# Designs tried in a protein design run: peptides against a protein of PDB entry 6B4E. Part 150

Target 1, 295 residues: chain A of PDB entry 6B4E
Amino acid sequence: TNFDKISKMFWHYKDKIAQIKQDIVLPIKKADVNVRNLLSRHKRKINPKFGQLTNSNQQLFKIQNELTQLINDTKGDSLAYHWILNFIAKAVVHQAETEVRVKPESALPLGKLTLYLLVQFPELQELFMARLVKKCPFVIGFTCEIDTEKGRQNMGWKRNNENKWEDNTSYDERMGGILSLFAIITRLQLPQEFITTTSHPFPIALSWHILARICNTPLNLITNTHFVILGSWWDAAAVQFLQAYGNQASKLLILIGEELTSRMAEKKYVGAARLRILLEAWQNNNMESFPEMSP

## One batch from the design tools (peptide; made by RFdiffusion4, then SolubleMPNN)

Design b2_p24_4_s4 (from b2_p24_4, 9 letters changed)
Fold by OpenDDE base, seed 4:
Structure b2_p24_4_s4 (fold): chain B 295 residues (1-295), chain A 24 residues (1-24)
Amino acid sequence: as target 1 above (295 residues)
Amino acid sequence: SDEEYQKKLKELEEELKKILEAQA
């Protein structure tokens, strides 16, 4: 694992966030009043859609169509178009932080919707990744020390209005929620209409990178959060990961589930304990995945 | 190519295994 490369990627997306603010978010505030009004209306229509997802494919398709129409309405103005996509990127990640964190299975419909949008609107890809990396660097396998304020900030820790860091449980759950979404996206097949014409923007190989990079992370930087997000990933994508890479996948799952947890046993991380339970379930041929969505 | 990628994955796996073993 080339950590320099990962770091460069991390900072690339950090820079992208700054660029988005300067080139998209701030300029729209000075845009024509009609454009601002349009975007305000669209924002109000778009925002609730993510919460309207269910385990129904029918409902998913309905929402896909509605969002597609709303986004297409902005294509006549490049700035408006990019603004609405950035809004969507933020909204999707926010949904992962709030809903998926408490109901992991909700990642499936959200992931399907997101993947559709990423393919339908390619400009969303960089916007989405930038937001993901900002909120959850684990999606690219980046980790740094959290002994400093800057380190915590880089790893996506939040402070409240009293400048107090969020509690460990809240952080772990948020990271787990975001990673669940990303994991789902990586293991989903492209919609039928795109299979022959488009490559998957975030393929299952990215899950491989997450796991591998975590395994290569210096042990002194491994925290409970690492195991929590690995568990979240496991629930979201382990079955499909095994299907994709077979024996190699198995070895890697053993590495994280058995070897990495054993190396960190002295820490008695709750997340590690859960991961071991998941490993044991797999060894007993009881690996579970999220239920498939209804027609 | 897919073949090249699979080879790379295998190599990576072996490397990771060695790393973890060395840390024991």
Scores: peptide ipSAE 0.078, ipTM 0.683, DockQ to the pose 0.087; fails the geometry check
Fold by OpenDDE base, seed 3:
Structure b2_p24_4_s4 (fold): chain B 295 residues (1-295), chain A 24 residues (1-24)
Amino acid sequence: as target 1 above (295 residues)
Amino acid sequence: SDEEYQKKLKELEEELKKILEAQA
């Protein structure tokens, strides 16, 4: 694991966020009133769509089509198009922070929708990844110290109106929600219409990187959150990960589930305890995955 | 391609090896 490379990647996406604000968000505020009105209307139509997802593929396809149409309506203006994609990127991550946080299995329909949009609209990929890294650096296996204000900020910690950091449980759950979404995306197959023409934008190898980079993270930087997001990842993608990499996947799962948890046993992290339970379930041939969506 | 997949897998195996060595 090259931590310098990971750090560079992290800051690349942080810079991308700044660039998005400068080149997309701020310019739209000065754009023609007709463009602003269009985007306002589209935003209002798009925003509720993510909450309308269910375990139904039929509903998924309906929403895919509706969003596709709404996004296509903006293609006549490049700035408007990029703005709406950035909005979608933010909305998807927000949905992960809220709904997936409390209902992890909702990551599946959300992930399917997101993957579809990422392939259908390639310009969404960088926007989405930048937002993911900003909100949850764990998606690229980045970790830094959180004993400083800047460190906490870099790791996606939020402050309330009283400038107080969010509680650990809230942070853990948000990170878990976002990571669940990303994990799902990495393990999903491309939609049938794209499978022969397009490569997967965020393939299962990115899950490998998450696990491997966490395993190589200095132990003094490992927190309960690391185990929480590993557990979230496990629920979301462990089955498919094993299918993809076989014995090597098994070894890595043992590394995180047994060895990493053992090394951190003195901390008595709740997330680590849960991860051990997941490991034990696997060892007992009872590894669970999210239920498949209905037709 | 299958070849590319195998190459990537080999790279990942090497990465895993490094992890195991680091954890020993």
Scores: peptide ipSAE 0.065, ipTM 0.682, DockQ to the pose 0.124; fails the geometry check
Fold by OpenDDE base, seed 5:
Structure b2_p24_4_s4 (fold): chain B 295 residues (1-295), chain A 24 residues (1-24)
Amino acid sequence: as target 1 above (295 residues)
Amino acid sequence: SDEEYQKKLKELEEELKKILEAQA
């Protein structure tokens, strides 16, 4: 694993966030009043849609169609179009930080919706990835020290209004939620209407990179959070990962579940203990996946 | 190609094992 390349990619997306603010968010504030009003109305209609998701494909398709129409209404103005996509990117990640955090299986309908939108509106891909990397660098396997303010900020730690860092448990859960969403996206098949005409924007290979890069991370940088997000990934994608890569996938799962946890045993990380339980369940032919969505 | 990708994955696996051993 080339960590220099990963760092470059990380900073690329950090720069992209700054660019989005400069080129999309700020200009809209100065745009024509009609454009601002349009976007305000669309924002209000779009925002609740993510919370309306259930474990129902019928409901998913309804929401997909509604969002598609709302986004298409903005295509007449390029700036408005990019603004609404950026809003959606932020909203999806926010849903992962809140809903998926407490109900991991909700990542499935959210992931299906997100994947559909990423394919239907390709310009969403860079906006979404930039937001993901900002909030959860683990999605690209980036890790840095968190002993400094800048390090914590880079790893997606939040401060409250009193300039206090968030609780460790809260951070772990947020990272787990975001990673669950990303993991789901990587293991989902494209909708049937796109499978022959479009390549998967975030394929299962990206899950491989996450696991491999974490395994290659210096041990002094490995924290409980790493094991928490690995556990979240496991619940979200391990079954499909094994289907995709077979014996090689098995070796990598053993590597993270047995070898990496053993290397860090002295730390007695709760996340590591959970990951070992998941490994043992798999070894006993009891690997579970999220339930399939209803028709 | 799929074959080339599989080869890369195998190489990566071996590299990962070596790295973990070196970290011990």
Scores: peptide ipSAE 0.074, ipTM 0.684, DockQ to the pose 0.050
Fold by OpenDDE base, seed 1:
Structure b2_p24_4_s4 (fold): chain B 295 residues (1-295), chain A 24 residues (1-24)
Amino acid sequence: as target 1 above (295 residues)
Amino acid sequence: SDEEYQKKLKELEEELKKILEAQA
């Protein structure tokens, strides 16, 4: 693991967020009233779609088609198009922070929708990844100290209106929700219409990187959150990960479930205890995955 | 041990490299 490379990647996406604000968000505020009105209407139509997802593939396909049409309506204006994509990127991550955190299995329909959009609209990929890294640096295996305000901010901690940091449980759940979504995306097959023509934008190898980078993280930087997100990842992708990489995947799962938890045993992290339970379930041939969606 | 842990990590990294090369 090259931590310098990871850090460079992290700051690349931080810069991208700043660029998005300067080049997309702020300019739209100065656009003509017709463009602003169009985007406002589209925003209102798009936003509810993510909450309309269910465990139904039929419903998923309906929403995919509706969103595709709404996004295509903006392609006549490049700035408007990018603004809508950025809005979608933010909305998807927000859905992970709010819904997936309390219902992890909801990551599956959300992930399928997101993957479809990422392939259908390639310009969404950079926007989405930047938003993911901003909100949950764990998606690229980045970790820094959280003993400083800047460190906490970099790791995606939020403050309320009273300038108080969110509690540990809230942070853990949000990170778990976002990581669940990303994990799902990495293990999903491309939509049937793209499987032979397009490469997967966020392949299962990215899950490998997350796990490996966390394992290589200095122990003094490992927190309960690391184990929480590993558990979230496990629920979301462990079965498919084993299918993809076989014995090598098994070794890595043992490394995080047994070795890393053992190395951190003195901390008595609740997340680590849960991860050990997941490991034991696997060892007893009882590894679970999210149920497949209905037709 | 820490040494054994690091060895395992290096081995896994090498194995991943081989897998990715084979998939390319």
Scores: peptide ipSAE 0.185, ipTM 0.799, DockQ to the pose 0.822

Design b2_p24_5_s1 (from b2_p24_5, 11 letters changed)
Fold by OpenDDE base, seed 1:
Structure b2_p24_5_s1 (fold): chain B 295 residues (1-295), chain A 24 residues (1-24)
Amino acid sequence: as target 1 above (295 residues)
Amino acid sequence: SSAEELEKKKKELDEIIKKLELEK
């Protein structure tokens, strides 16, 4: 694992966030009133769609079509188009932070929707990844110290209006929610209409990178959050990961579930304890996946 | 030791990653 490369990637996306603000978000405020009104209307229509997702594929397809139409309506203006995609990127991540956090299995319909949009609208890919990395650097296996304010900020910690950091549980759960979504996306197959013509924008190899990079992270930087997000990843993607990489996947799962947890046993991390339970379940041939969506 | 075993597996993992990168 080349941590310098990972760091460069992290800062690339941090810079991208700044660029998005300067080139997309701020300029639209000065755009024609008709454009602003259009975007306001579309924002209001788009935002509730993510909450309308269920375990139904039919509902998913309905929402996909509705969002596709709404996004296409903005293509006549490049700035408007990019603005609406950026809004969607933010909304998806927000949904992961809130809903997936409390109901991890909801990552599946959200992930399917997101993957569809990422393929249908390729310009969404960089916008989405930038937002993911900003909110949850674990998605690229980035870790830094959190002993400083800047370090915590870089790792996606939030402060309230009183400048108080969020509690550890809240942070862990948010990171878990975001990571669950990303994990799901990486293990999903492309929609049928794209499977033969398009490469997967965030393939299962990215899950490999997450696990590998965490395993290679200096132990002094490993926190309870690392184990929490590994557990979230496990629930979301372990079955499919094993299917993809076979014995090599098994080795990596043992590495995180047994070796990494054992090495950190003195810390008595709750997340690590859960991960060990997941490992044991797997060893007992009881590895579970999220239920498939209904037709 | 557990630490030695972890290091061994990390090395193996790096080799696997290298192979995967070459397949791209």
Scores: peptide ipSAE 0.026, ipTM 0.627, DockQ to the pose 0.051
Fold by OpenDDE base, seed 5:
Structure b2_p24_5_s1 (fold): chain B 295 residues (1-295), chain A 24 residues (1-24)
Amino acid sequence: as target 1 above (295 residues)
Amino acid sequence: SSAEELEKKKKELDEIIKKLELEK
């Protein structure tokens, strides 16, 4: 694992967030009133769509079509188009932080919707990754120390209005929710209409990177959160990951489930205990995946 | 040793990652 490369990637996306603010968000505030009004209306229509997802493909397709139309309505103005995509990127990640956090299986419909949008609107890809990395650096396998304010901020810790850090449980669950979404996206097949024309924007190989990079992370930087997000990833993608990489995937699952947890046993991390349970379930041929969506 | 096995696996994984990165 080249940690310098990972760090560069992390800071690339951090810079991208700053760029988005400067080049997209702030300029729209100064845009023509008609453009601002249009975007405000679109925002109001788009925002509830993510919460309207169910375990129904029919509902998914409906929402996909509605969002596609709403986004297409902005293509005549490049700035407006990028603004609405950035809004969508933020909304999707927010949904992961809130809904997926408490209902991990909801990552499946959300992931399908997101993947569709990422392919349909390629400009969303960088915006989405930037938001993901900002909120959950684990999606690229980045880890830094959290004993400093800057370190915590870099790792996506939030402060409330009273400038108090969120509690560990809240952080762990948010990270798990975001990682679940990303994991789902990486293991989903492209919609049939795109298979022959487009490559997967965030393929299963990115899941490999997450796991491997965490395994190679210095042990002194490994926290309960790492195990929590690995568990979230496992629930979301382990079955499909094994299907994709076979024996090599098996080696990596053993590495995270057995070896990494054993190395950190003295810490008695709850997340590690759960991951070990997942490993044992797999060893007993009882690996579970999220239920498939209804027609 | 368990430590040696872990390091071996890490090296193998690093090689695989390198290959994957080159394919991108």
Scores: peptide ipSAE 0.026, ipTM 0.629, DockQ to the pose 0.052
Fold by OpenDDE base, seed 2:
Structure b2_p24_5_s1 (fold): chain B 295 residues (1-295), chain A 24 residues (1-24)
Amino acid sequence: as target 1 above (295 residues)
Amino acid sequence: SSAEELEKKKKELDEIIKKLELEK
């Protein structure tokens, strides 16, 4: 693992966030009143859509169509179009931090919707990835020390209005929620209408990178959060990951489930204990996946 | 040792990653 490369990638996306603010978010505040009104109306219509997802493919398709129309309405103005996509990127990640956090299986419909939008609107890809990396650097296997305020900020820790850091459980759950969404996206097949014409924007190989990079992370930087997000990933994508890479996948699952947990045993991490349970379930031929969506 | 085994597996995984990157 080339950690210098990963670090450069991390900072690339941090810079992208700053660029988005400068070139998209701030300029739209000075845009024509008609454009601002359009975007305000669309924002109000788009926001509730993510919460309307269910385990129904029919409902998913309905929402896909509605969002497609709303986004297409903005294409007449490039700035407006990019603004609405950036809004969607933020909204999707927010949904992962809230709903997926408490109901991991909700990542499946959200992931399907997101993947559709990423393919339908390619400009969303960079915006979405930048938001993901900012909120959850684990999606690219980035880790830094959290002994400093800057380190915590880089790893996506939040402070409240009283300048108090969020508690460990809250952070772990948020990271788990975001990682679950990303894991789902990486293991989903492209929609049938795109499978022959488009490559997957965030393929299963990115899941491989997450696991391998975490395994290669210096042990002094490994925290409970690493095991929590590995567990979240496992629930979301382990079955499909094994299907994709076979024996090589098995080696990596054993590496994270057995070897990494054993090396960190003295820490008594709750996340590590859960990951061991997942490993044991797999060894007993009882690996589970999220239920498939209904028609 | 467990540490040595882990290191061997890490190296193997790195090679796999390189292969995957080249195939893109």
Scores: peptide ipSAE 0.027, ipTM 0.615, DockQ to the pose 0.050
Fold by OpenDDE base, seed 4:
Structure b2_p24_5_s1 (fold): chain B 295 residues (1-295), chain A 24 residues (1-24)
Amino acid sequence: as target 1 above (295 residues)
Amino acid sequence: SSAEELEKKKKELDEIIKKLELEK
């Protein structure tokens, strides 16, 4: 694992967030009133769509079509187009932080929708990844110390209005939700209409990178959150990961589930305990995946 | 030692990652 490369990638996306603010968000505030009104209307129509997802593919396709139309309506103005995509990127991540956090299986329809949009609108990819990395650096396997204010900020910790850090449980759950979404995206197949025309923007190999990079992270930087997000990833993608990489995947699952948890046993992390349970379930031929969506 | 075994496994996995990246 090249940690310098990962760090550079992390800061690349941090810079991208700053760029988005300067080049997209701020300019729209000064844009023509008609453009602002259009975007306000579209925002109001788009935002509820993510909450309308169910376990139904039919409903998914409906929402995909509706969002596609709404996004296409903005293509006549490049700034408006990028603004709406950035809004969507933020909304998707927010949905992961809120709904997926409490209902992990909801990552599946959300992930399918997101993957569709990422392929349909390639400009969304950088916007989405930047938002993901900002909120959950674990998606690229980045870890830094959290004993400093800057370190906590870099790792996506939030402060409330009283300038107090969020509690560990809240942070863990948010990170788990976001990572669940990303994990799902990496293990999903492209929609059939895109399979022959484009490559997967965030393929299963990115899941490999997450796991491997965490395994190679210095132990003094490993926290309960690492195990929580590994557990979230496991629920979301372990079955498909094994299908993709076979014996090599098995080695990595054992490495995180047995070896990494054992190395950190003295810490008695709740997340590690859960991950060990998941490992044991797998060893007993009882690995579970999220239920498939209905037609 | 357990630590040595873990390190060996990590190195092996890193090599696999490199291979996968080259095959893309």
Scores: peptide ipSAE 0.027, ipTM 0.648, DockQ to the pose 0.051

Design b2_p24_5_s2 (from b2_p24_5, 10 letters changed)
Fold by OpenDDE base, seed 2:
Structure b2_p24_5_s2 (fold): chain B 295 residues (1-295), chain A 24 residues (1-24)
Amino acid sequence: as target 1 above (295 residues)
Amino acid sequence: SMAKELEEKEKELNEIIEKIKKEK
């Protein structure tokens, strides 16, 4: 694991967020009134769609088609197009922070929708990754110290209006929700219409990187959150991960579930205890996955 | 190829294992 490369990637996406604000978000505020009105209408139509997802593939396809039309309506203006994609990227991550955190299985329909949009609109990929890394740097296996204000900010910690840091539980849950979504995306197959025409934008190899990079992280930087997000990842993707990498996957799961938890046993992290339970369930041939969606 | 990818993963795993052992 090259941590310098990971850090460079982290800062690349941080810079991308600043660039998005400068080149997309701020310019739209000064755009023609007709463009602003169009985007306002589209925003109002798009935002509810994420909450309308269910365990139904039919409903998913309906929403995919509706969103596709709404996004295509903006392609005549490059700035408007990028603005609406950035809005979608933010909305998807927000849905992970609010709904997936409390109902992890909802990551499946959300992930399917997101993957479809990422392939259908390639410009969404950088916008989405930038938002993910900003909110949850664990998605690229980045970790830094959180004993400083800047360190906490870099790791996605929020402050309220009173400048108080969010509770540890709130942070853990948000990170778990976002990571669940990303894990789902990495383990999903491309929609049938894209399998022969394009490669997966965020393949299962990115899940490998998350786990491997966490295993290589200095132990003094490992927190309860690391184990929480590993547990979230496990629920979301462990079955498919084993299918993809076989024996090598098994070895890595044992490393995180047994070795890493054992090394941190003195901390008595609740997340680590849960991860050990997941390992034991797997050893007893009881590894669970999210239920498949209905037709 | 998938075979080559798995070989690379095995190498990476071995490196991780050795690192963890040193930190023990």
Scores: peptide ipSAE 0.431, ipTM 0.896, DockQ to the pose 0.780
Fold by OpenDDE base, seed 1:
Structure b2_p24_5_s2 (fold): chain B 295 residues (1-295), chain A 24 residues (1-24)
Amino acid sequence: as target 1 above (295 residues)
Amino acid sequence: SMAKELEEKEKELNEIIEKIKKEK
């Protein structure tokens, strides 16, 4: 693991967020009133679509088509197009923070929708990844100290209006929700219409990076959150990960489930205890995945 | 291609294992 490379990647996406604000978000505020009105209408139509997702593929395809049309309506204006994609990126991550955190299996339909949009609209990829890294640096295996205000901010901690940090449980759940979504995306196959023509934008190899980088993280930087997000990842992608990498996957799962948890046993992290339970379930041939979506 | 990828992963795993052993 090259920590310098990870750090550079982290700051690249932090810079990208700043760029998005300057080049997309702020300029639209000064755009023609007709463009602003168009985007406001589209925003109102797009936002409810994420909440309309169910465990139905039929419903998924309907929403995919509706969103595709709404996004295509903005292509005549490059700034408007990028603005709507950035809005979608933010909305998807927000859905992970709110819905997936309490219902992890909802990551599956959300992930399928997101993957479709990422392939259909390639410009969404950088916008989405930047938002993911900002909100949950764990998606690229980045970790820093959280004993400073800047460190907490970098790791995606939120403050309320009174400058009080969110509680540990809230943070853990949000990180778990976001990582569940990302994990699902990495283990999904491309939609049938793209499988022969396009490479997967966020392949299963990125899940490998998450696990490997966490295993290589200095122990003094490992927190309960690391184990929580590993557990979230496990529920979302462990089965498919084993299918993809076989023996090497097994070794890495043992490293996170047994070795890493054992090294941190003195901390008595609740997340670590859960991860051990997941490991034991696997050892007993009871590894579960999210149920497949209905037709 | 897949075989080569798995070999690379095996190498990475070995590096991780050795690191963990040193920290015990």
Scores: peptide ipSAE 0.429, ipTM 0.895, DockQ to the pose 0.830; fails the geometry check
Fold by OpenDDE base, seed 4:
Structure b2_p24_5_s2 (fold): chain B 295 residues (1-295), chain A 24 residues (1-24)
Amino acid sequence: as target 1 above (295 residues)
Amino acid sequence: SMAKELEEKEKELNEIIEKIKKEK
């Protein structure tokens, strides 16, 4: 694992966030009133769609079509188009932070929708990744110290209006929710219409990187959150990960589930305990995955 | 190829394992 490369990637996306603000968000505030009105209307129509997802593929396809139409309506204005995609990127991540954190299985329909949009609108990819990395650096296997304010900020910790850091449970749950979504995306197959023409934008290899990079992270930087997000990843993608990489996947799962947890046993992390339970379930041939969506 | 990818993964795993062993 080349940590320098990971750091460079992290800062690349941090810079991208700043760029998005300067080049997309701020300019729209000064755009033509008609454009602003259009985007306001579209925002209102788009925002509830993510909450309308169910375990139904039929409902998913409906929402995909509706969003596609709404996004296409903005293509005549490049700035408007990028603005709406950035809005979608933010909305998807927000949905992961709020809904997926409490109902992890909701990551599946959300992930399917997101993957569809990422392929249908390639410009969404960088916008989405930038938002993901900002909110949850774990998606690229980045870890830094959280003993400083800057370190906590870099790792996606939030402060409230009283300048108080969020509680550990809230942070862990948010990170878990976001990572669940990303994990799902990495293990999903492309929609049928894209399989022959497009490569997967965020393939299962990215899940490999997450796990491997965490295993290579200095132990003094490993926290309960690392185990929480590994557990979230496990629920979301472990079955498909094993299918993809076979014996190598098994070895890596053992490394995180047994070796890494054992190394950190003195910390008595709740997340680590859960991960050990997941490992044991797997060893007993009881590995579970999210239920498949209905037709 | 899938075979090449798995070979690369195996190499990476070995590196990780070796690192972990050294930290014991």
Scores: peptide ipSAE 0.430, ipTM 0.894, DockQ to the pose 0.798
Fold by OpenDDE base, seed 3:
Structure b2_p24_5_s2 (fold): chain B 295 residues (1-295), chain A 24 residues (1-24)
Amino acid sequence: as target 1 above (295 residues)
Amino acid sequence: SMAKELEEKEKELNEIIEKIKKEK
């Protein structure tokens, strides 16, 4: 693991967020009133769509089509198009922080929708990844110290209006929700209409990177959150990960589930305990996955 | 190829194992 490379990637996306604000978000505020009105209307129509997802593929396809139309309506203005994609990127991550946090299985329909949009609108990819890394650096296996204000900020910790850090449980759950979404995306197959023409933008190899980079993270930087997000990842993608990499996947799952948890046993992390339970379930031939969506 | 990728993953796993050993 090249930590310098990971750090550079992290800061690349942080810079991208700043660039998005400068080049997309701020300029649109000064755009023509008609453009601003269009985007306002579209925002209002788009925002509820993510909450309308169910375990139904039929509903998914309906929402895909509706969003596709709404996004296409903005293509006549490049700035408007990029603004709406950035809005979608933010909305998807927000949905992961809220809905997926409390209902992890909702990551599946959300992930399918997101993957569709990422392929249908390639410009969404950088916008989405930048937002993911900002909110949950674990998606690229980045970890830094959280004993400083800047470190906590870099790791996606939030402060309330009283400038108090969010509680550990809230942070863990948010990170778990975001990572669940990302994990799902990495293990999903491309929609049939794209499978022959497009490569997967966030393939299963990125799940490998998450696990491997966490295993290579200095132990003094490992927190309960690491185990929580590994557990979230496990629920979301472990079955498909094993299918993809076979014996090597098994070895890595054992490394995170047994070896890493054992090394951190003195900390008595709740997330680590859960991860051990998941490992044991697997060892007993009872690895669970999210239920498939209905027709 | 997938085979080559798996070989690379095996190498990476070995590196991780060695790293963990050093941290004992």
Scores: peptide ipSAE 0.432, ipTM 0.895, DockQ to the pose 0.753

